# Peptides against a protein of PDB entry 8BZL: the designs that were tried, part 127

Target 1, 228 residues: chain A of PDB entry 8BZL
Amino acid sequence: SYDRAITVFSPDGHLFQVEYAQEAVKKGSTAVGVRGRDIVVLGVEKKSVAKLQDERTVRKICALDDNVCMAFAGLTADARIVINRARVECQSHRLTVEDPVTVEYITRYIASLKQRYTQSNGRRPFGISALIVGFDFDGTPRLYQTDPSGTYHAWKANAIGRGAKSVREFLEKNYTDEAIETDDLTIKLVIKALLEVVQSGGKNIELAVMRRDQSLKILNPEEIEKYV
Target 2, 242 residues: chain B of PDB entry 8BZL
Amino acid sequence: SRRYDSRTTIFSPEGRLYQVEYAMEAIGHAGTCLGILANDGVLLAAERRNIHKLLDEVFFSEKIYKLNEDMACSVAGITSDANVLTNELRLIAQRYLLQYQEPIPCEQLVTALCDIKQAYTQFGGKRPFGVSLLYIGWDKHYGFQLYQSDPSGNYGGWKATCIGNNSAAAVSMLKQDYKEGEMTLKSALALAIKVLNKTMDVSKLSAEKVEIATLTRENGKTVIRVLKQKEVEQLIKKHEEE

## One batch from the design tools (peptide; aimed at target 1 G28 S29, target 2 S152)

Design b1_p30_5_s4 (made by RFdiffusion4, then SolubleMPNN; from b1_p30_5, 15 letters changed)
Fold by OpenDDE base, seed 4:
Structure b1_p30_5_s4 (fold): chain B 228 residues (1-228), chain C 242 residues (1-242), chain A 30 residues (1-30)
Amino acid sequence: as target 1 above (228 residues)
Amino acid sequence: as target 2 above (242 residues)
Amino acid sequence: SEEEKFWEKAREEADKNPERREEYALSMYE
C-alpha cells in the first residue's frame, strides 16, 4: 500500500517512488564521466536512432552553460525539464553574481530540485540521474553525479544507466593517475570504459570533451575512431 | 498492472509510468496520422473517421490544425485533450510572437507543449494527455520540419513518421520507400497515399476519409494548405493507376 | 464519458499487449 504514496515512507523506511525512479534510470543507456587533469570527458551510449529520425533531436549530452555540461540517463522528458531549469539558473547566476556557476553549485541546484520532487505529495520523483562535468572559474575540472533522490557526490570517474555497474567496475580497476596523464589518455579511458557495454564500437558512442578554458566539443565519429 | 493505475502518474517497481503506457496504447487505436518531410515542403495526412453526411463541406479539417502562419499539427487520441493542447499551442505561439516580434521556432513550440505534457505525467492529480501529435512547420533556423510528440512529453524530429492505428506498419513502409535527399512534395504526397491505402482499415481509400495538408514556401512566405477533396481524389487515382 | 471510455479501453488493450507496452515504456527512456 505504501508504494502508491509518493512521499510516504514504508514501515522499514523506504521511499519506494525514489527507488523506483532509480529503476527508471537503469532503463536509460549508459553514460560515463571522467575527470582528467585538465579535461573532463563525457561518453554516452548512443540510443539507436530510428531510420528517418532526425539525429539532432536525440541528445544525451547537453550544455548547461559554457563551462558546464551534463549527460543523463532515464526519462527523456524529465531530463529536459531539469536541463531547462539548470540553464535558467546558470544564466541567472551570471547576471546576479557576475560569475559563472561552479560545477558544484549547479549540481546542488539540480539536486535540490530533485529532492523537492521526492518530498511533495503532488509530484513524483524525476526519473533521471545525471553526470555533470565542467570547469570552475579557477580552472579546476569537476565531475558530479546526481540521482532521483537528490543526492549528489563529486567523482573522479563514474557511470549511470543500464551498463553503469560494468563501467564502474572497469573504472575502479583502470582509473589511475597514469591513465589520465594526458587528455588523449583520458579520452581513451572513457572509450574503453564504454566499450565494456557498447557492442558496435565507436559508432555507438558519443563523446563530449571540455578542456580548460575551452568550450564543449562533441567529437565526430571519425575523431572517436582514432582512439579506438 | 492496475496497482499503479492511479490518478497520479507514479513509477512502477520497474521504473515504468503505466498511465503513459496506457495512453500510448489507446492512441495506437486512434485514426492514423502521417507526416512526411520533403525538400520543398512538408505534409500531414490524417484519417478522417467522422464522416457525418450532414456536415456541410468540412471547411475545417477535423484532425489537422493550423497553429500559426508557419506551423500546423495533426492529432491522434482523445478529441477533448487534442482541443486543449492545440489551443495551448496557439497561445504559446501567440505569446512568443508578442514577446519577440517574430514567429516562434518550430522546435521551441513543440518543446513548450512537451513540457506541459511532461508536467501532466509528474504532478499529482493530473493524468497524461491521451494524445500524440505530428507537427509540421518552417522556420529560418532549420527550414521545413516534422516533429512527433507523445503523452510522455517526449518528442523527436523526423523525415517521415506515423501515429495512431497501424503506425508501426506505416513506419515500416515509410522506411522502405522514403528516399532521403530525393523527396519532393509531389513524391511525398504519393507516398502518403500509398501508405494510407495499406494501413487504413478500409477496403478502398477514398478522398472523403483522408485529410491532407501541405506546408510550402512561396515568395518567402509559408503557405499552409488543406488539399481539396478533388485534389486528394486525383492523388488516389494516380496511385491506383500505378 | 468519452474520456472514461478511452481510458478503460486503453487499460484493457494494454493488458492484452504487454510486449507492446514494454516498447512504449522503452521509448520514453534515453
Scores: peptide ipSAE 0.452, ipTM 0.826, DockQ to the pose 0.841
OpenDDE base, seeds 1, 2, 3, 5: peptide ipSAE 0.450, 0.426, 0.414, 0.431; ipTM 0.828, 0.812, 0.802, 0.813

Design b1_p30_6 (made by RFdiffusion4)
Pose (drawn by RFdiffusion4):
Structure b1_p30_6 (pose): chain A 225 residues (1-47, 50-199, 201-228), chain B 238 residues (1-200, 205-242), chain P 30 residues (1-30); non-standard residues A62 YCM
Amino acid sequence: SYDRAITVFSPDGHLFQVEYAQEAVKKGSTAVGVRGRDIVVLGVEKKAKLQDERTVRKICALDDNVCMAFAGLTADARIVINRARVECQSHRLTVEDPVTVEYITRYIASLKQRYTQSNGRRPFGISALIVGFDFDGTPRLYQTDPSGTYHAWKANAIGRGAKSVREFLEKNYTDEAIETDDLTIKLVIKALLEVVQGGKNIELAVMRRDQSLKILNPEEIEKYV
Amino acid sequence: SRRYDSRTTIFSPEGRLYQVEYAMEAIGHAGTCLGILANDGVLLAAERRNIHKLLDEVFFSEKIYKLNEDMACSVAGITSDANVLTNELRLIAQRYLLQYQEPIPCEQLVTALCDIKQAYTQFGGKRPFGVSLLYIGWDKHYGFQLYQSDPSGNYGGWKATCIGNNSAAAVSMLKQDYKEGEMTLKSALALAIKVLNKTMLSAEKVEIATLTRENGKTVIRVLKQKEVEQLIKKHEEE
Amino acid sequence: AEEAEYIKETAELYAERQKHLHVDYSSLYD
């Protein structure tokens, strides 16, 4: 089989294929995640008439208690999402507990990292925001990128214009903003309206403590706008 | 040998996949192919690129392939690659029927093939398949459906779409004329002739298939030349 | 070293060729 080393070091210590994978992420639609007191919210920018909206969604459920949003190559994302879904079931089988948000994040990150050091393969061209709750009810938000690095965040953005949205969230992520569920959803819509020039072209989802993923209707989003 | 390896599965500096983009270029030079969803069925309309006089026409169709009892598809791009992929689609549909004893839902068949296409872009060092496919079908979950896939493995559901030559012009005509939720098969057939009229008219130059439900059973039929010639006459009056 | 050079030059050649393609690639990302 094909064994060519695709990800290699360059002078100055750069891994060019990883950096190029990060460029693929910037070409992706904006995704925003906010961790609230008892709620986590994900929002994504949408790119069309005659298209079935159900089929092209950027927010997916990995398990009953974990879901994710992504930016970058949509085909690479389907592969990573299905790999994570299989791992969530393997964990329930072996430990008899649902996966922690951190556990599945670590798994997705290490999968991505393996694709930066394996022969015959290019890196995954996606970043992911991963949200959910732990056993003790603690809300979580993690980010993964193509290098395999992962971190926890109060709020974050990935994809096109992520730097601008991040700077908005830095000034606006306060206790007042995450005091209630309605204001937590509102902060995500405001963060997206910063780069979407729109309001009717946004998808949003909410996850509450042990209540599973709820995707909001267009009529419910129009009320906030 | 590193010297002769064209490195078909790497990123460009901008995060682009060159071979995928070049494959999409090949599809844009293929015969026009479009699909339209309606309340009582789905249809595929395709430009025949085999319009030579000395051809025999031995099959019931040239560009439209039956995948299982409830599904058909059409292709744009490299014909040989399309043969490999359509054979694999039939195998996936039969593997699912064997396992679950029920037909494969349409989206599950598209996802399964797209995973194969995505793998060719990430590892193996091989050129990707130069094929875009339109899928039409019916399942107990979502009823009548239309899907499109491209060489990278991406797919999407559509009420109407077009692939191949002059597809951008065709998508424009569909946005204007397609009445969302009010289309019948008769009107969808009329719109298909109208779209192919601009982007290309003769019955020998086109191929039309319809998918409908009759007595709880799926019917996939290629329209005879007589029915196509009558549809072409009905439009010229407009 | 050689493999790094081949990868860099191939990626740059691909980027140059992409400027002459007449396809909408945005759907890979959106």

Design b1_p30_6_s1 (made by RFdiffusion4, then SolubleMPNN; from b1_p30_6, 16 letters changed)
Fold by OpenDDE base, seed 1:
Structure b1_p30_6_s1 (fold): chain B 228 residues (1-228), chain C 242 residues (1-242), chain A 30 residues (1-30)
Amino acid sequence: as target 1 above (228 residues)
Amino acid sequence: as target 2 above (242 residues)
Amino acid sequence: SEETEHLLKTAKENAEKAKSLKVDSSRLYE
């Protein structure tokens, strides 16, 4: 058994491996989430896909269930592990409780998973943050964020990754009830927020939208350009 | 004093996993492996290092491994690690076949191994595998496929890519010469020889130093074929005449 | 404390060694 703690407190009370995992998140491309009235929107900065790379295998936005999707920033391989565990939990919940997970429930599950990796001997923290969006069964739109420490909170809008600070500053200034009055305005807000850090406009943005009682829709580049 | 196991992969202050990066560096010194996706097939081409004359077993392919009837892989990096991972790939594929009575989809096999690789970067007392892999395959979902995976457990699908020595230069050449939508297996083979000739620091490419495998579909069946030395010689000769 | 210091020292040493690496690790992060 590996009985040695990887994540330990420093003399000054810091969990350095958690802090360093947060630095790993900052190496990821920017993701933004916004909760509208009847819509949730995820936007991500598209990493420059190598010319010969299959775009299908490069995804920062993934579905966890029919009513929940997630964007992440940080270590791609770590994200895959978290996504898979979350998907299994979503299906398990449907089988045992006979209802889809709430967005809060699955966020808490992910957060708990991350937290355990900060206390478990012989494990390093996950090097990812996530934005988790979706609808509860009552039709309430939700946005949550989680980080490598396993903390989570509900948000109206938030961002993660390399440009998160600038995007958050933009959202703090521009997130108003008027700015999210319609689905289209909400989408536009996400795009504008991403454009604070994304170069070359709409071509480098991926958007996913989930509306009440609708499935996740990934917008094509042409659809995105209509909002730019 | 219970000293911390220095072999454990941990984050640096800047959020880097140096043990993973070091594993990737080690792979950069391994023999070159190429993968090219064509419309009518997919191929692997690998540098064959000089086998000691005293080896009794003529391995037809040192670096290319058949995984199942529909998939093969090539490896760059630590041989012992490669053997473990290729064996695991075969086991995963067999277990899937037994469970579902159908071949494992290509990406699922790749992902399953990548999850193992990732675990070796996150759990204490483990080191990253010092191996990158190229995967070629066919399945009913996506047809012909080419994947690359690294020690981090990251993977991606590719039209053409390279791992091992001079991989960056090879990838650059592939980007220049790969014609999307127009790539035949014949043209892919020619491209592979062209790239290997430039990437391998040899004055003259010889068939003894190159392993090539092709994966095609014939009469609704996958055919994985390692090219004979004579066939490789012909490809090299054709390249020299151009 | 000693364990933490050792980890930090190891991380710093690795950082210095990594300056010589030619591998692009940017692909590990998305």
Scores: peptide ipSAE 0.263, ipTM 0.691, DockQ to the pose 0.714
OpenDDE base, seeds 2, 3, 4, 5: peptide ipSAE 0.247, 0.032, 0.290, 0.240; ipTM 0.694, 0.523, 0.772, 0.683; seed 4 fails the geometry check

Design b1_p30_6_s2 (made by RFdiffusion4, then SolubleMPNN; from b1_p30_6, 15 letters changed)
Fold by OpenDDE base, seed 4:
Structure b1_p30_6_s2 (fold): chain B 228 residues (1-228), chain C 242 residues (1-242), chain A 30 residues (1-30)
Amino acid sequence: as target 1 above (228 residues)
Amino acid sequence: as target 2 above (242 residues)
Amino acid sequence: SEETEHNLRTAEENAKRAKSLKVDSSRLYE
């Protein structure tokens, strides 16, 4: 019975709490990630910031380290816990290994954390999926996705949240080597993908861009409109 | 123990945390609390429901708590839960001060408590706190600040917001009347009275039923002041004359 | 299975209760 406060197998082999956590992810606004040649781009549907809310406190895209960023969909409070743990791990890795984390490493760390919460008694799964992007120290752009189960995979492009299906269908059709040939084209691809599900155009999109050997840049609305 | 596991907040088939939502519903029946950010200060206004003549007047505020020299909060929800959380806020703030020899930034204090709240939604044998909080503060990073947190451990910064009974209606009124960039503390106080007068289930707003605290900066120091009953009476009177 | 039926019943009960809630739960998800 799912009413048990622990993640257990159903008679048919399902982990219902994990599946239900995936439903929580679908309640989140859409996020998209695209790996270009020398760029990684995260785009998110801006949830309408309530009038009188401070926009500073509403962020779906977070830096984990100088070379890694994450977008999430699902429970905001759960995401904060994961982000904080990931940030601590990134700093710890720099101190102990004397190199920044690879994008795969930090993804695996996050995935392992999530997996433990699916197996530990007295814990529920995290209600979040994440898109993790960045550059490895060799300058290779990376995109990973992880879900509440603790699974993770590398992607060329992917989406999470409410509109993820439509965005993925768009990306499957439109992600080509030509479509990512330049940084600008890659950014345009992300915007076009988000526009499949986002109403009112560029005003409701947040974009984060990380280029090779550059820090994360969050584009302002005026910069986004140049690509629309 | 198996008994503790049964108390874990779990997902519904639709991905909802019903225990969190039920806690939020309970807060909706609590006394109204308002927060308004102004250019020259920030305020909390709270409904006082427990007016007993035999209450020792020494109780400075029932719903507004000083956290440190730079921050205060107001609570809506279960009183016992509120007491635990407000005490924890004070402890977090003091530990930070001891460790870093400077006051904790406002958002960091809010997030630290929100992490605790979140944990009570994820770990077995725990229930969500039946409390929402409004935080007012000043720090050198962002100046005057207003935050709201809920039982989920979610939080946000606000220019004006409301928790507790009739909060949705109050927020609607705040959205209509709040003038961004032009809000003085004086105007914010007037707005608070206006909104409380409309949202409190009282025939007549009285100073005994309202607690107001202001946070200002004077000579490079934060000043947290709970308004005297006479000051609140004057604000109410002024509103009635308009 | 009895467990499946119990889960369905619980889900239905929760859904019924959720309809009575005044809280906008959408704010919990981003």
Scores: peptide ipSAE 0.240, ipTM 0.676, DockQ to the pose 0.474
OpenDDE base, seeds 1, 2, 3, 5: peptide ipSAE 0.228, 0.227, 0.034, 0.247; ipTM 0.674, 0.679, 0.544, 0.692; seeds 1, 5 fail the geometry check

Design b1_p30_6_s3 (made by RFdiffusion4, then SolubleMPNN; from b1_p30_6, 14 letters changed)
Fold by OpenDDE base, seed 1:
Structure b1_p30_6_s3 (fold): chain B 228 residues (1-228), chain C 242 residues (1-242), chain A 30 residues (1-30)
Amino acid sequence: as target 1 above (228 residues)
Amino acid sequence: as target 2 above (242 residues)
Amino acid sequence: SEEAKHLLETAEEYAKKAKTLKVDSSRLYE
């Protein structure tokens, strides 16, 4: 019964539902991640919040655990499912292993989840990419990216969503050891990268910063304006 | 005839879930539902379309459902789907109460249903629910709250919003007239009547065609009440006099 | 596969029908 075969190979070897899920990601607003020396930074394009919408319910950056956060691009409802499962896994790991997850571990978990939804009969792929940042217990900053296929890689810097191409091109040119020499410079790099695609300046940017041995901090608009 | 199993929600080449979009389009033809958050309460106002004189059951509310002592919802879309979802909301709320010995927080109830909605967009052999909901509630964490959810399993908190027929026009009017921080329940009721009068496909707004529920706090308890027809008539009359 | 072709054709058919939609689907994506 065709009802169950959502993700199948085309005659030419394509997984169209995975490719189309990647197109869904491109409909999302831009997110950027940068790994500094002792800092990880996520920046996102704020979608124009409707005037009467509660901003607290519109979150593109989510904590997975105390040491890990994630930004996504694509289907919001799909992202919520992935985030919730990742959070449960982080808590489970703390209970069973008595240590927080490594950023790689939770990335691999998310990637495996996504991959299963590309291979399981009667399920469509998740329409999301994610940037996952954090610190390992040894204090090493990490940045990973996942896509709808369930692939994942470690990055120094990367971007996802609508403006990702332009942002990546900027990062390829401007990511240097000098550009990430300090926490402030790293934050500035993220802002500059986002400004390649965000028209309204700092007001339409959300930034999350995680420093070594510190909790996740979401910067307020005034703090962001200091870096613009 | 190659039976295209049209019952599977799949991505288009453009990354769109057309079955979800079609469900949302169907909801656009349903009766209008409004939600407005005030400082001292929250309200739902819904268009009542099926006034069949032969209906023996005095439907206290056709489109507004009490979920628990602290929450209510209004529905726009397929009635059968709405019945399933409202029943599920009640079950989720009751299970939480039994498990934790406290009422479920408003957003958690909304999220739990939204996860179900999302699943019906991702699993094969299932169709999206043809229903959008407005939720009103009170909890100890955030006080008075208004939420909207759609067939995708997406949701958001709102100060004021609309679903169903002419929802875009209603939302535009709400954006113009909603005064943040200064909205009383009385003003919210007046605004609801104003918006419904302009957005309902009726020649004249009448109390028989409008259901209004308010959620307030009295003596540390949540009070959910559906306005009596006479109360709605008075609100309409006041609007006509302005 | 015939299944993949069928799914693609179905998606394309939906795309053609969706041109008449008034729904703001942009809300589905972040």
Scores: peptide ipSAE 0.291, ipTM 0.735, DockQ to the pose 0.699
OpenDDE base, seeds 2, 3, 4, 5: peptide ipSAE 0.253, 0.088, 0.288, 0.042; ipTM 0.692, 0.526, 0.774, 0.493

Design b1_p30_6_s4 (made by RFdiffusion4, then SolubleMPNN; from b1_p30_6, 14 letters changed)
Fold by OpenDDE base, seed 4:
Structure b1_p30_6_s4 (fold): chain B 228 residues (1-228), chain C 242 residues (1-242), chain A 30 residues (1-30)
Amino acid sequence: as target 1 above (228 residues)
Amino acid sequence: as target 2 above (242 residues)
Amino acid sequence: SEEAEHLLKTAEENAEKSKSLKVDSSRLYE
């Protein structure tokens, strides 16, 4: 019975539910990722946290494992499902393979999960894109993007969400070897990129930094202001 | 084959999940529920709409449910959906306790239900739950907590919030009057009455139309108490005198 | 496919009906 297929081809060959899920991503706040030489940086536009909301429960950047971090744009509830599955996979991989996942591996896992939700009867696509950053066991910094279709690609820098176009245009102009020569310059590049779309400066930016052989560090507002 | 298609939550051309939004609209017509976090406790206050004097069953609370020894929730929306979700919350909490020999952390219980709610927005043949919940709790990790969840399976922690009828106006009032870091349970109760008095479509607030539960810590134990009608009457009277 | 057309039509119909909704859906997206 065809009646269970949510994502079907149109007569002209489009998967409209996937395309519409991509429109859902554009409703999300902006996220940016940049790969430096020995650093990966995620920056996100903080939605104005409602005055009475606990900021702890509003996280657009999350660790998947000790060596992998993810930012997303789109449906928050959908993101939580993907994050949880990715975390389970990271732990499972450590147990079965005795090594942490590569950033590519976990990206491919997430992408495959998303793809299955575009093809499985009675499932709608995930309304999220993700920027996945981290270090492979050899110390190589990685940045990947995945979208609702389950496609994924490696990037030097990229952005997702409502301001992604403007941020990408900025990154295309300003991402050079000189601009990422140091960790501080790489962080500064991310901040500058976000400032293209974020109102009210550094107060509305969240930054996560992962350096080689170091844990994920979320910068506090005072640390961010040093780069502005 | 029953066209499950009509019930499946799908994306609109604009990337919106209209079935989720419609569920939220339905909740907007439900009775008001408030949650307020204080330094020494957390409370739920809910509008009671079904006052039938002939109901033999002393419903301790129509809208406030004890989940375990450390958590309670209030519901706004479809009663049947609320009953299913509150039962599921209790089951999740019990399973966790049995598995880990400790109470489930508040946020984990909220998240577990939110994953179920999300699934009902993604899987075919299912509709979103027409229910928003406020959760109050205590755990050793974060102390007193207040959460809100909606039909999407999204949730957040709050210092104070409102769901149901006139929730936007209530939230606006809470933003004005909530004193961060200085909120006592006593002041929170007074604030709850103040907000309900303005947001409920009643000429006069009465204790029969309001349910209030408090969650406190006494001697290292969580105490969940539904206020007696007389206690609520006193709170209302005090508000009318100010 | 007839199914794709039906899904599109359903989504469009829902979009039209939603124009009157007062729900702020912005909170669903991050």
Scores: peptide ipSAE 0.296, ipTM 0.794, DockQ to the pose 0.699
OpenDDE base, seeds 1, 2, 3, 5: peptide ipSAE 0.308, 0.226, 0.296, 0.026; ipTM 0.779, 0.683, 0.777, 0.521; seeds 1, 2, 3 fail the geometry check

Design b1_p30_7 (made by RFdiffusion4)
Pose (drawn by RFdiffusion4):
Structure b1_p30_7 (pose): chain A 225 residues (1-47, 50-199, 201-228), chain B 238 residues (1-200, 205-242), chain P 30 residues (1-30); non-standard residues A62 YCM
Amino acid sequence: SYDRAITVFSPDGHLFQVEYAQEAVKKGSTAVGVRGRDIVVLGVEKKAKLQDERTVRKICALDDNVCMAFAGLTADARIVINRARVECQSHRLTVEDPVTVEYITRYIASLKQRYTQSNGRRPFGISALIVGFDFDGTPRLYQTDPSGTYHAWKANAIGRGAKSVREFLEKNYTDEAIETDDLTIKLVIKALLEVVQGGKNIELAVMRRDQSLKILNPEEIEKYV
Amino acid sequence: SRRYDSRTTIFSPEGRLYQVEYAMEAIGHAGTCLGILANDGVLLAAERRNIHKLLDEVFFSEKIYKLNEDMACSVAGITSDANVLTNELRLIAQRYLLQYQEPIPCEQLVTALCDIKQAYTQFGGKRPFGVSLLYIGWDKHYGFQLYQSDPSGNYGGWKATCIGNNSAAAVSMLKQDYKEGEMTLKSALALAIKVLNKTMLSAEKVEIATLTRENGKTVIRVLKQKEVEQLIKKHEEE
Amino acid sequence: SELTANENAIKAAQERGTTLTDEEIASLYD
């Protein structure tokens, strides 16, 4: 089989294929995640008439207690999501517990990292925001990128214009903003309205303590706008 | 040998996949192919690129392929690649029927093939398939459905879409004329002739298939030349 | 050697160019 070393070091210690994978992420639609007190919210920018909205969604459930949003190559994302879904079931089988948000994040990150050091393969061209709750009810938000690095965040953005949205969230992520569920959702819509020039072209989802993923209707989103 | 390896599965500096993009270029030079969803069925309309006089026409169709009892598809791009992929679609549909003893839902069949196409872009060092497909079908979950896939493995559901030559002009006509939720098969047939009229008119130059439900059973039929010649006459009056 | 091979392959692709619009390319990401 094909064994060419695709990701290699360059002078100065750069891994060019990873950096190029990060450029693919910037070409992706904006995704925003906010961790609230007892709620986590994901929002994504949408790119059209005659298209079935159900089929092209950027927010996906990995397990009953874990879901994710992504930016970048949508085909690479389907592969990573299905790999994570299989791992969530393997964990329930072996440990008899649902996966922690951190566990599945670590798994997705290590999968991505392996694709930066394996022969015959290019890196995954996606970043992911991963949200959910732990056994003790603690809300979580993690980010993964193509290098395999992962971190926990109070709030974050990925994809096109992520730097601007991040700077908005830095100034606006306060206790008042995450005091209630309605204000937590509102902060995500405001963060997206910063780069979407829009309001009717946004998808949003909410996850509450042991209540599973709820995707908001267009009519419910129009009320906030 | 590293010297002769064209490296078909790497990123460009901008995060682009050049072989995928070049494959899409090949599809844009293929025969026009469009699909329209309606309340009582789905249809595929395709430009025949085999319009030579000395051709025999031995099959019921040239560009429209039955995948299983409830599904059909049409292709744009490299014909040989399309043969490999359509054979694989039939195999996936039969593997699912064997396992679950029920027909494969349409989206599950599209996802399964797209995973194969995505793998060719990430590893193996091979050129990708130069094929875009339109899928039409019916399942107990979502009823009548239309899907499109492209060489990278991306797919989406559509009420109407077009692939191949002049597809941008065709998508424009569909946005203007498609009445969302009010389309019947007869009106969708009229719109298909209208769209093919501008982007390409003779019955020998077009191929039309319809998918409908009759007595709880799926019917996939290629329209005879007589029915197509009558549809062309009905439009010229407009 | 592997880095040079990658650079040569990218350079040859850039010289060839592309006929796709930005919207068509964006469909891989959006």

